Peptides against a protein of PDB entry 3QIS. Designs and how they scored, part 147

Target 1, 334 residues: chain A of PDB entry 3QIS
Amino acid sequence: PSLELSRREFVFENVKFRQLQKEKFQISNNGQVPCHFSFIPKLNDSQYCKPWLRAEPFEGYLEPNETVDISLDVYVSKDSVTILNSGEDKIEDILVLHLDRGKDYFLTISGNYLPSCFGTSLEALCRMKRPIREVPVTKLIDLEEDSFLEKEKSLLQMVPLDEGASERPLQVPKEIWLLVDHLFKYACHQEDLFQTPGMQEELQQIIDCLDTSIPETIPGSNHSVAEALLIFLEALPEPVICYELYQRCLDSAYDPRICRQVISQLPRCHRNVFRYLMAFLRELLKFSEYNSVNANMIATLFTSLLLRPPPNLMARQTPSDRQRAIQFLLGFLL

## One batch from the design tools (peptide; made by RFdiffusion4, then SolubleMPNN)

Design b2_p17_4_s4 (from b2_p17_4, 6 letters changed)
Fold by OpenDDE base, seed 3:
Structure b2_p17_4_s4 (fold): chain B 334 residues (1-334), chain A 17 residues (1-17)
Amino acid sequence: as target 1 above (334 residues)
Amino acid sequence: DESYLQKMLEEMKEELS
């Protein structure tokens, strides 16, 4: 069997978080026999492509002189955004299109990724007084390393060394502040806030706005701004309540005194973000007659974002663990 | 909570200026 490919080199320029890009090519059976094609893993790979890439279709049959269009889809989700932001991964891959009883055809994928404040650590963002797109990628790596060291020092209750030459970190990421301050000013009376989805185009505009500027106002509807906050919290490499404290939050869920003590042990930026979000959400709940928002809905929604099970628990919660996690958060909303 | 959110607004404006 033999295939003809219309193209073998693909370039994905300016790849962004949650922005789908597509490149298409044709494969043609120029042989005299039916053939089966599939994308196969390279040696030592478990998958035929990186998590941000897919082929559609990834396998199929071609009759003699048949042609099929294959779409190469690049999409950076929350699962790939952090490693792309740090430059640990890149928009580069090699696909192996295998023909049964035939040859392998290699496809080269290349491009560039544009870093996002989405999927960046709270610690790193607290060190960024400018939009992430103004920060050199080399400096992003240094900021993540320094942020990890500060987190570890904070968890160990080490006195902050008087780092007399480092710029003082922000109390909270400017991106969270921009989103929450907007919602506090403009969305407290918004009916069905956090229940109505935002518009995908507005979400992309909000992400691009936060990555590139410090706006006076966030663009889009209150629903899109609210969903952008949820997406931001979901995309964090570590949740606002650090994984190390997850079990202690569950164990303390019915003791408000211990709950407050657990939160006091968070790294400074995480603790500040948690307190800031809780203050905002309590203000939002005062307007429940206008916005139809209640404590149970908010606790249920935000618990999955703020208090995630650590990766070693396979990111799974039992129904009991989920109820304890919700109860923990309710103790800060009521 | 409102006074805390307002304080955060002022502090963040100062830090970003």
Scores: peptide ipSAE 0.417, ipTM 0.939, DockQ to the pose 0.632
Fold by OpenDDE base, seed 5:
Structure b2_p17_4_s4 (fold): chain B 334 residues (1-334), chain A 17 residues (1-17)
Amino acid sequence: as target 1 above (334 residues)
Amino acid sequence: DESYLQKMLEEMKEELS
C-alpha cells in the first residue's frame, strides 16, 4: 500500500483561547490495493496528538485512486489553556499517519500561542497591573513561580515576606473587576441574566479586549459579559475556593459560622475574589423582579465553578456532595 | 454590599491609574 499527501507541514499562527483554526490536506491512494489509514500514537504517547489538536477523519479506508480530505483542527479549551499560558506546552506536534501493512507518514505541526488572562492563576493576575499581552513571557513564568511560593507560605501560616520591594498586588484581578463592575452597573435589570447564552463573536471580542486592554466599557451584550465571567471562572487552574478547602466546605455546609471561618482561611486573592463575587450576586438578587434570578439558580450555577472537587475526587462526587456544595454557597447568598 | 462594590471600584481605579 502507498499514499500521496498534498501537504505535510502545518503552521498555526496566533493561536488563541477558544478560537478554532482549521487546516486541510488530501491523502490519495496511489497504489493498486485498498488501504486502511490511521493516526497512531508515538512510542511514549497515549494519544495520536496533543489535547489542543484533532484530525477529522482520524482513520479510514481508501480504494485505489480514491482521495479523502483530512481536517486538522486546533482548539485551545480550558483543559489546555493553563499549560500554554505558562509555556509548559507549545503549539508543536508530530502526527504519525500509519498505513496498515505500509509506511508511516510524518506530519509537522507548528505555530505560536498568544497568552490569555483566561486560564491564568488568581495570584499571578493580582500581580498584573497591565494586560497579559503586554507582559513578557519570561515575566509570566516568574509571576506563576512567585504565586505558587506565596500560596504555599499562606497555607503554612508563614509570615508574608517583606511587602517592601515588589509592587503591591491588586485586591482582585483587574479582569474580574472589569467584568463584575460592568454587570453591576448595566446588567442588574437584565431579564434572564446568566440564563440566556452570549454570542460567540462577542465572547471572543470580550476575551481579546481583556487580554489586550483595560477598557472603560466591555464590548457586547450583558448576556455575553455574564457568560465571559462564567468562562473565566471555569478556566481558572485552581477554583476561587482552593482544592485544599473543598472537603471542609462540604463538612461545614449547614453551619454558617464554620462556612465563614473556612472562607477566612483562603489565600488573600482567592478570599477577596470570593467576597467580591458574593457581594455582587447578593446585589443582583435584590433585582429578582426584573432579572428573574433566584438564589437556588445562582447557587447551582456558581457552585460548579467556585467549588470544584479536586481532580483525584472528580470521579467520586456523589449527589449528596453536590447538594452540600450548593448549600455552602447558599449560606453566602441569603 | 453596594457600598462595598463602590469602594472596590474606587480602590481599583486608584491602583490602575
Scores: peptide ipSAE 0.380, ipTM 0.930, DockQ to the pose 0.641
Fold by OpenDDE base, seed 1:
Structure b2_p17_4_s4 (fold): chain B 334 residues (1-334), chain A 17 residues (1-17)
Amino acid sequence: as target 1 above (334 residues)
Amino acid sequence: DESYLQKMLEEMKEELS
């Protein structure tokens, strides 16, 4: 069996978080026998491609002189954004298109990723007084390494933040502040806030706006700004409530005093973000007659974002654990 | 909570100016 490929080199320029890019090519059976094709893993890989890449179809059957279009889809989700922001991963891959009883055909994927404040740690963002796209990639790496060390020092209660010659970190990321301040000013009376989806085009504009500027006003509808806040919280590499405190939150869920003690153990930036969000959400609940928002809805929605199970416990989360997590957050909303 | 959110706005504006 043999194939003809219309293209073997693909370049995905300016790949952004949640922005789908597609490149298409054709494969043709130029042989006289039917063939089965599939994308196969390279040696030692578990998958035929990186998590941000997909081929569709990834397998199929071709009769003699049959042609099929294959789409190569590049999409950076919350699962790939952090490793691309850090430069640990890149928009580079090699796909192996295998023919059963035939040859391997190699496809080269290349491109560039544009860093996002989405999927960046709260610690790193608190050190960024400028938009992330203005920060040199080398400095992003340094900020992530330093942020990891500060998180560990803060959790260990070891060293007072040396008020040394480094620029004082922000109390909260400017991106969270921009989102929350917009919602507080303009969305408290918005009917069905956090219940109506945003527009995908507006979400992309909001992400691009936060990555590239410090706007006076966020573009888009209140629903899109609200959803952008949810996406931001979901994309955090470490949730607002750090994984180390997850079990303690569940164990304390019915003791409001212990709940407050657990939150006091968060790293400074995480604790500030948590308090800021809770203050905003309590203000939003005062307008429930206008926005149809209630404490149970908000607690259910935000619990999955703020209080995520550690990766090792994700498969073990019980309905009881979910209810405890919701109850923990309710104690800050009521 | 409103006064806290307003204070945060003022502090963040100062820090980003």
Scores: peptide ipSAE 0.416, ipTM 0.938, DockQ to the pose 0.636
Fold by OpenDDE base, seed 2:
Structure b2_p17_4_s4 (fold): chain B 334 residues (1-334), chain A 17 residues (1-17)
Amino acid sequence: as target 1 above (334 residues)
Amino acid sequence: DESYLQKMLEEMKEELS
């Protein structure tokens, strides 16, 4: 069997978080026999491509002189965004198109990723007084390393942060402040807030706005701004309540005094973000007559975002653990 | 809560100016 490929090199320029890009090519059976094609893993790889890449179709049959279009889809989800922001991964891959009883065909994937405040740590964002797209990639790496070391020092109750000549970090990330302050000013009376989905185009505009500017006003509907806050919290590499405190939150869920003590042990940035979000959500609940928002809905929604189980416990989360997590958050909303 | 949110607005405006 033999294939002809219309192209073998693909460039994905300016790849962004949650923005789908597609590149197409054709394969033709220029042989005399039917053939089966498939994308196969390289040696030592479990998958034929990186998590942000997909081929469609990834396998199929071709009769002699038949042609099929293959789409290469690049999409950066919450699962790839952090690793791409740090430059640990890049928009580069090699695909192996295998022909059964034939030869391999290599496809080169290349491109560039544009960093996002989505999928960046709270600690790193507290050190960014400018939009992430204005920060040199080398400085992003340094900020992530410094943020990790500060988190570890804070958790270890080591010496008060020697306020060395580093700029004082923000109380909360400017991106969270922009989202929450907008919602507080403009969305408290919004019917079905956090219940109605935003528009995908508006969500992309909000993400691009937060990555590139410090706006006076966030673009889009209140529903899109509300969903952007949810997406932001979901994309955090470390949730607002650090994984190290997850079990203690569940264990304390019915003791409001112990719950407050657990939150007091969060790293400064995480603790500030938690208090800021809880203050906003309690304020939003005062307008429940207008916005149809209630404490149980909010607790259920935000618990999955703020109080995520550690990766090793995700598969073991019981309905009881979920209810305890909700009860923990309810103690801050009521 | 409102006074806290307003204080945060003022602090963040100062720190980002």
Scores: peptide ipSAE 0.430, ipTM 0.941, DockQ to the pose 0.630

Design b2_p17_5_s1 (from b2_p17_5, 10 letters changed)
Fold by OpenDDE base, seed 2:
Formats: structure tokens, C-alpha cells, sequence
Structure b2_p17_5_s1 (fold): chain B 334 residues (1-334), chain A 17 residues (1-17)
């Protein structure tokens, strides 16, 4: 069997978080026999491609002289955004198109990723006084490394070494401030806030706005701004309540005094973000007559975002653990 | 106001509301 490929090199320019890109090519059976094709893993890989890439179709049959269109889809989700932001991964891959009883065909995937504040740590973002797209990639790496070290120092209760002439970190990320301050100013009376989905086009505009600027106003509807806040919190590599405190939050869920003590042990940026979000959500609940928002809905929604189980416990989360997590947040909303 | 001051003021307003 033999295939002819219309293209073997693919370039995905300016790949962004949650923005789908597609490149298409044709494969033709130029042989005299039917053939089966499939994308196969490289040696030691479990998957035929990186998590941000897919082929459609990824397998199929071709009769002699038959042609099929294949789409290569690039999409950066929350699962790939952090490693792409750090430059640990890149928009580069090699696909192996295998022909049964034939040869392999190699496809080269290349491109560039544009960093996002989505999927960046709270610690790094507190050090970023400019939009992430204005920060040199080398400095992003340094900020992530420094952020990890600061988190560890905070958790170890190590005396802050004399803050050398390093600029004081922001109390909260400017991106969180922009989202929350917008919602606080304009969305407290918004009917069905956090219940109505945003527009996908507006969400992309909000993400691009936060990555590239410090706007006076966030573009889009209040629903889109609200959903952008949820997406931001979901995309955090470390949740607002650090994984190390997850079990202690569940264990303290019915003791408001212990709950506050647990939160006091968060790294400074995480603690500030938590308190800021809880203050905003309490304010939003004052307008429940207008916005139809209630404490149980908010606690249920934000619990999955703020108080995520550690990766090793995700598969073991019980309904009781979820209820304790909700109860923990309710103690800050009421 | 600096960005830091704007954030601090906004947090303060929301915590005092």
C-alpha cells in the first residue's frame, strides 16, 4: 500500500488559550490495494500526539484512488496551558501516520504559543505588574521559579529573607482584580449571574484583553466576565486553596474558627485572593433579590474551583467530601 | 494612583462594604 499526502509540514502561528486552530490536508491511496491508515504513538509515547493536538479522522480505510481530508486541530485547554506558559512544552510535535503493511509518514507540527495569565500561578501573577504578553519569556520562567520558592518559604514559615530591592508583589493578581472589580461595579444587579453562560467570542476577547492590557473596563457582558472569572480559577495550576490544605479544610468544615485558621496558613497571595473573592461573593449575595444568586449555589459552584482535591485524591472524592468542601465555603459566605 | 494603590483601595472598599 502507498499514500500520497498533500502536505506534511504544518505551522500554527499565535496559538492562544482556548482558541481552536485547524489545518487540513489530504491523503490519497495512490496504490493498487485498499489500505488502512492510523496515527500511531512514537516510541515510548502513550498517545499519537500531544494533549493540545488532535487529528480528525485519526484512522480510516481508503480504496484505491480514494482521498480523505484530515483536520489537524490545535486547542490549548486548562490541561496544557500551564506547561505552554512556562515554555516547558512548545507548539511542536511529530505525527506518525502509519499505513498498515506499509510505511510510516511523518508530519511536522510547529508554531508559537502566546502566553496567558490563565494557567499562570497566583504567585507569578502577583509579581507581574504588566500584562503577561509584555513580559519577556525568560522573565516568565524566572517569575515562576521565584514564585515556587516563595510558596515553599511561606509554607515552611521561613522568615522572609530581607526582600532585596525586588518590587513588592501585588496583593492580588491584577487579572483577578480587573475581573472582580468589574463584577462588583456592574454585575451585582445582573439577573442569573453565574447561572447564564457567557458568549464564546466575548470570553476570547476578555482573555485576550487580560493577556495584553490593563483595561479601564473589561469588554463583554456581565455573564461573559463572570464566566471568565470561573475559567481563570479553573485554569490555575494551584487552586486558590492550596492542595496541601485541602484535607484540613474538609476536616474543619463545621468549625468556623478552625476554617479561618486554615485560611490564615495559605501563602500570602492565595490568602489575599481567597479573602477578596469571599468579600465579593458576600457582597453579591446582598443583591440576591436582583441577581437570583444564593449562598448554596455560589458555594457549590466555587467549591469545585477554589477547593480542588489533590491530583492523587481526585478519583476518591466522595459525596461527603464534596458536602464538607461546600460547608467550608458557606462559612465564609454567611 | 499606582496599580498597587488601585488594587489596595478596591480591596479595602470591598472589605468595608
Amino acid sequence: as target 1 above (334 residues)
Amino acid sequence: MSLEEQIEESIKKLLES
Scores: peptide ipSAE 0.509, ipTM 0.947, DockQ to the pose 0.945
Fold by OpenDDE base, seed 3:
Structure b2_p17_5_s1 (fold): chain B 334 residues (1-334), chain A 17 residues (1-17)
Amino acid sequence: as target 1 above (334 residues)
Amino acid sequence: MSLEEQIEESIKKLLES
């Protein structure tokens, strides 16, 4: 069996978080026998491609002289955004198109990724006074390293030595401020806030806006701005409540005094973001007559975003753990 | 106002609301 491929090199320029890109090519059976094709893992790989790449179809049969279109889809989700932002991974892959009893055909995938504030740590973002697209990639790495060290110092209750002329970090990320301040100003009376989905085009505009600028106003509907906040919180490499405090939050869920003590032990940026979000959500609850937002809905929605199980707990909560997590958050909303 | 001051003021307004 043999195949003819219309293309073997694919370049995905300016790949962005949550922006689907597609490249298509054709494969033709120029042989005299039916053939089965499949994308197969390389040696030592578990998957035929990186998590941000997909082939459709990834397998199939071709009769003699049959042609099929294959789509190569690049999509950076929350699961790939952090490693792409840090440059740990890149928009580069090699696909192996295997022909049963035939040859292997190699496809080269290349491109560039544009960093996002989505999937960047709260600590790093508090040090970024400029949009992330204005920050050199080398400086992003340094900011992540410095962020790790500050987090460790904060957890150890080490007083930050007034070490030298390091620019004072922001109290909260400017991106969170932009989203929350917009919602606070314009969305408190918005009917069905956090219940109505945003528009995908508006979400992309909001993401691009936050990555490239410090706008006076966020573009799009209040629903799109609200969903962008949820996406931001979901994409965080570490949740607003650090993994180290997860179990203590569950254990304290019914003691409001202990809950506040647990939150006081968060790193400064995480603690500030948590308090800022809780203040905002309490403000929305004052307008429940207008926005149809209630404490149980908000607690249920935001608990999954703010208080995630550590990866070693299979990133899922038991029904009991989920109820404790909701109860923990309710103690800050009421 | 600096970016820092704008953030600080906005947080203050929300915490005082």
Scores: peptide ipSAE 0.520, ipTM 0.950, DockQ to the pose 0.936
Fold by OpenDDE base, seed 1:
Structure b2_p17_5_s1 (fold): chain B 334 residues (1-334), chain A 17 residues (1-17)
Amino acid sequence: as target 1 above (334 residues)
Amino acid sequence: MSLEEQIEESIKKLLES
């Protein structure tokens, strides 16, 4: 069996968070026998491609002289955004198209990723006074490393170094401020806020806007701005409530005094973001007659974003744990 | 106002609302 491939090199330029890119190629059975093709893992890999890449179809049968179109889809989700932002991973891969009882055909994937404030740590973003696209990649790496160290010091209740007024971190990320301040000003009376999905095109415009500028106004509908906030919180490498405090939040869920003590132990940026979000959500709940938002809906929605289990416990989360997590958040909304 | 001051003011307004 043999295949002819129309293309073997693929370049994905300016790959962005949540922006699908597609490249297509054809494979043709130029042999005299039916053949089965599949994308196969390289040596030591569990998957045929990186998490941000997909082939469609990834396998199939071809009759003699049959041709099939294969789509290579590049999509950076929340699961890949952090490692691409840090430069730990890159838009580079090699695909192995295997022909049963035939040859391997190698496809080269290359390109560039454009960093996003989505999937960047709260600590790093509090140190970024400019849009992430204005920050040199080398400085992004340094900011993530420094932010990790500052988080650890803050968790240990070490006295913050009085860094000079010019280097003082923001109280909250400017991106969270932009989103929340917009919603607070313009969306408190928005019917079905956080219940109606945003427009995908508007979400992409909001992401690009936050990555490239500090706007006076966020583009798009209130629904798109609200969903962008949810996407932002979901994409955080560490949730607003740090993984180290997850179990303590569950254990304290029915004691409001202990809940407040647990939150006081968060790193400064995480604690500020949590308090800011809770203040916003309590304000939003005052307008429940207009926006149809209630505390149970908000607690259920935001608990999965703010108080997610550590990766090692995710598979072990019980319905009781989820209810405790919701109850913990309710104690800040009521 | 600096970016820092704008953020601080917005947070303050929301916490006082």
Scores: peptide ipSAE 0.512, ipTM 0.948, DockQ to the pose 0.940
Fold by OpenDDE base, seed 5:
Structure b2_p17_5_s1 (fold): chain B 334 residues (1-334), chain A 17 residues (1-17)
Amino acid sequence: as target 1 above (334 residues)
Amino acid sequence: MSLEEQIEESIKKLLES
């Protein structure tokens, strides 16, 4: 069996978080026999492609002189955004198109990624006083490494962060401030806030706005700004409540005094973000007659974002653990 | 106001509300 491919090189320029790009090519059976094609893993790979890439169809049959269109889809989700922001991964791959009882055909994928404040650590963002697109990639790596080392020092040494002569970190990321301050000013009376989805086009505009500027006002509806806050919290490499405190939060869920002590053990930036978000959510609950927001809905929604199980425990989360996590958050909303 | 001062004021206002 043999195939003819219309194209073998694909370039995806300016790849962004949550922005789908598509490239298409044709494969034709120029042989005299039916053939089965499939994308196969390279040697030592578990998957035929990186997590941000997909082929559709990824397998199929072609009769003699038959042609099929294949789509190559590039999409950076929350699962790939952090490793692309750090430059640990890149928009580069090689696909192997295999023919049963035939030869392999290689496809080259290349391109560039544009960093996002989505999927960046709270510690790194507290050090970024400018939009992430203004920060050199080399400096992003240094800020992430320094942030990790300072977090570890704060946890291990109980030494207050030496507020040495370096530029003082922000109390919270400017991106969280922009989102929360907008919602606090303009969305407290918004009916069905956090219940109505935002518009996908407005969400992309908000992401691009936060990555490239410090606006006076965020573009889009209050629903889109609210959903952008949820997406931001979901995309964090480490949740607002650090993984190290997850079990202690569950164990303390019914003692409000112990819950407050657990939160006091968070790194400064995480603790500030948690308190800021809880203050905002309590303010929204004062306007429940207007916005239809209640404590149980908010606790259920935000618990999955703020208090995630560690990756090693995700598959083991019980309904009891989930209820304890919700109860922990309710103690800060009521 | 600096960006830092604006953030500090917004946090303070929300915590005092």
Scores: peptide ipSAE 0.513, ipTM 0.948, DockQ to the pose 0.953

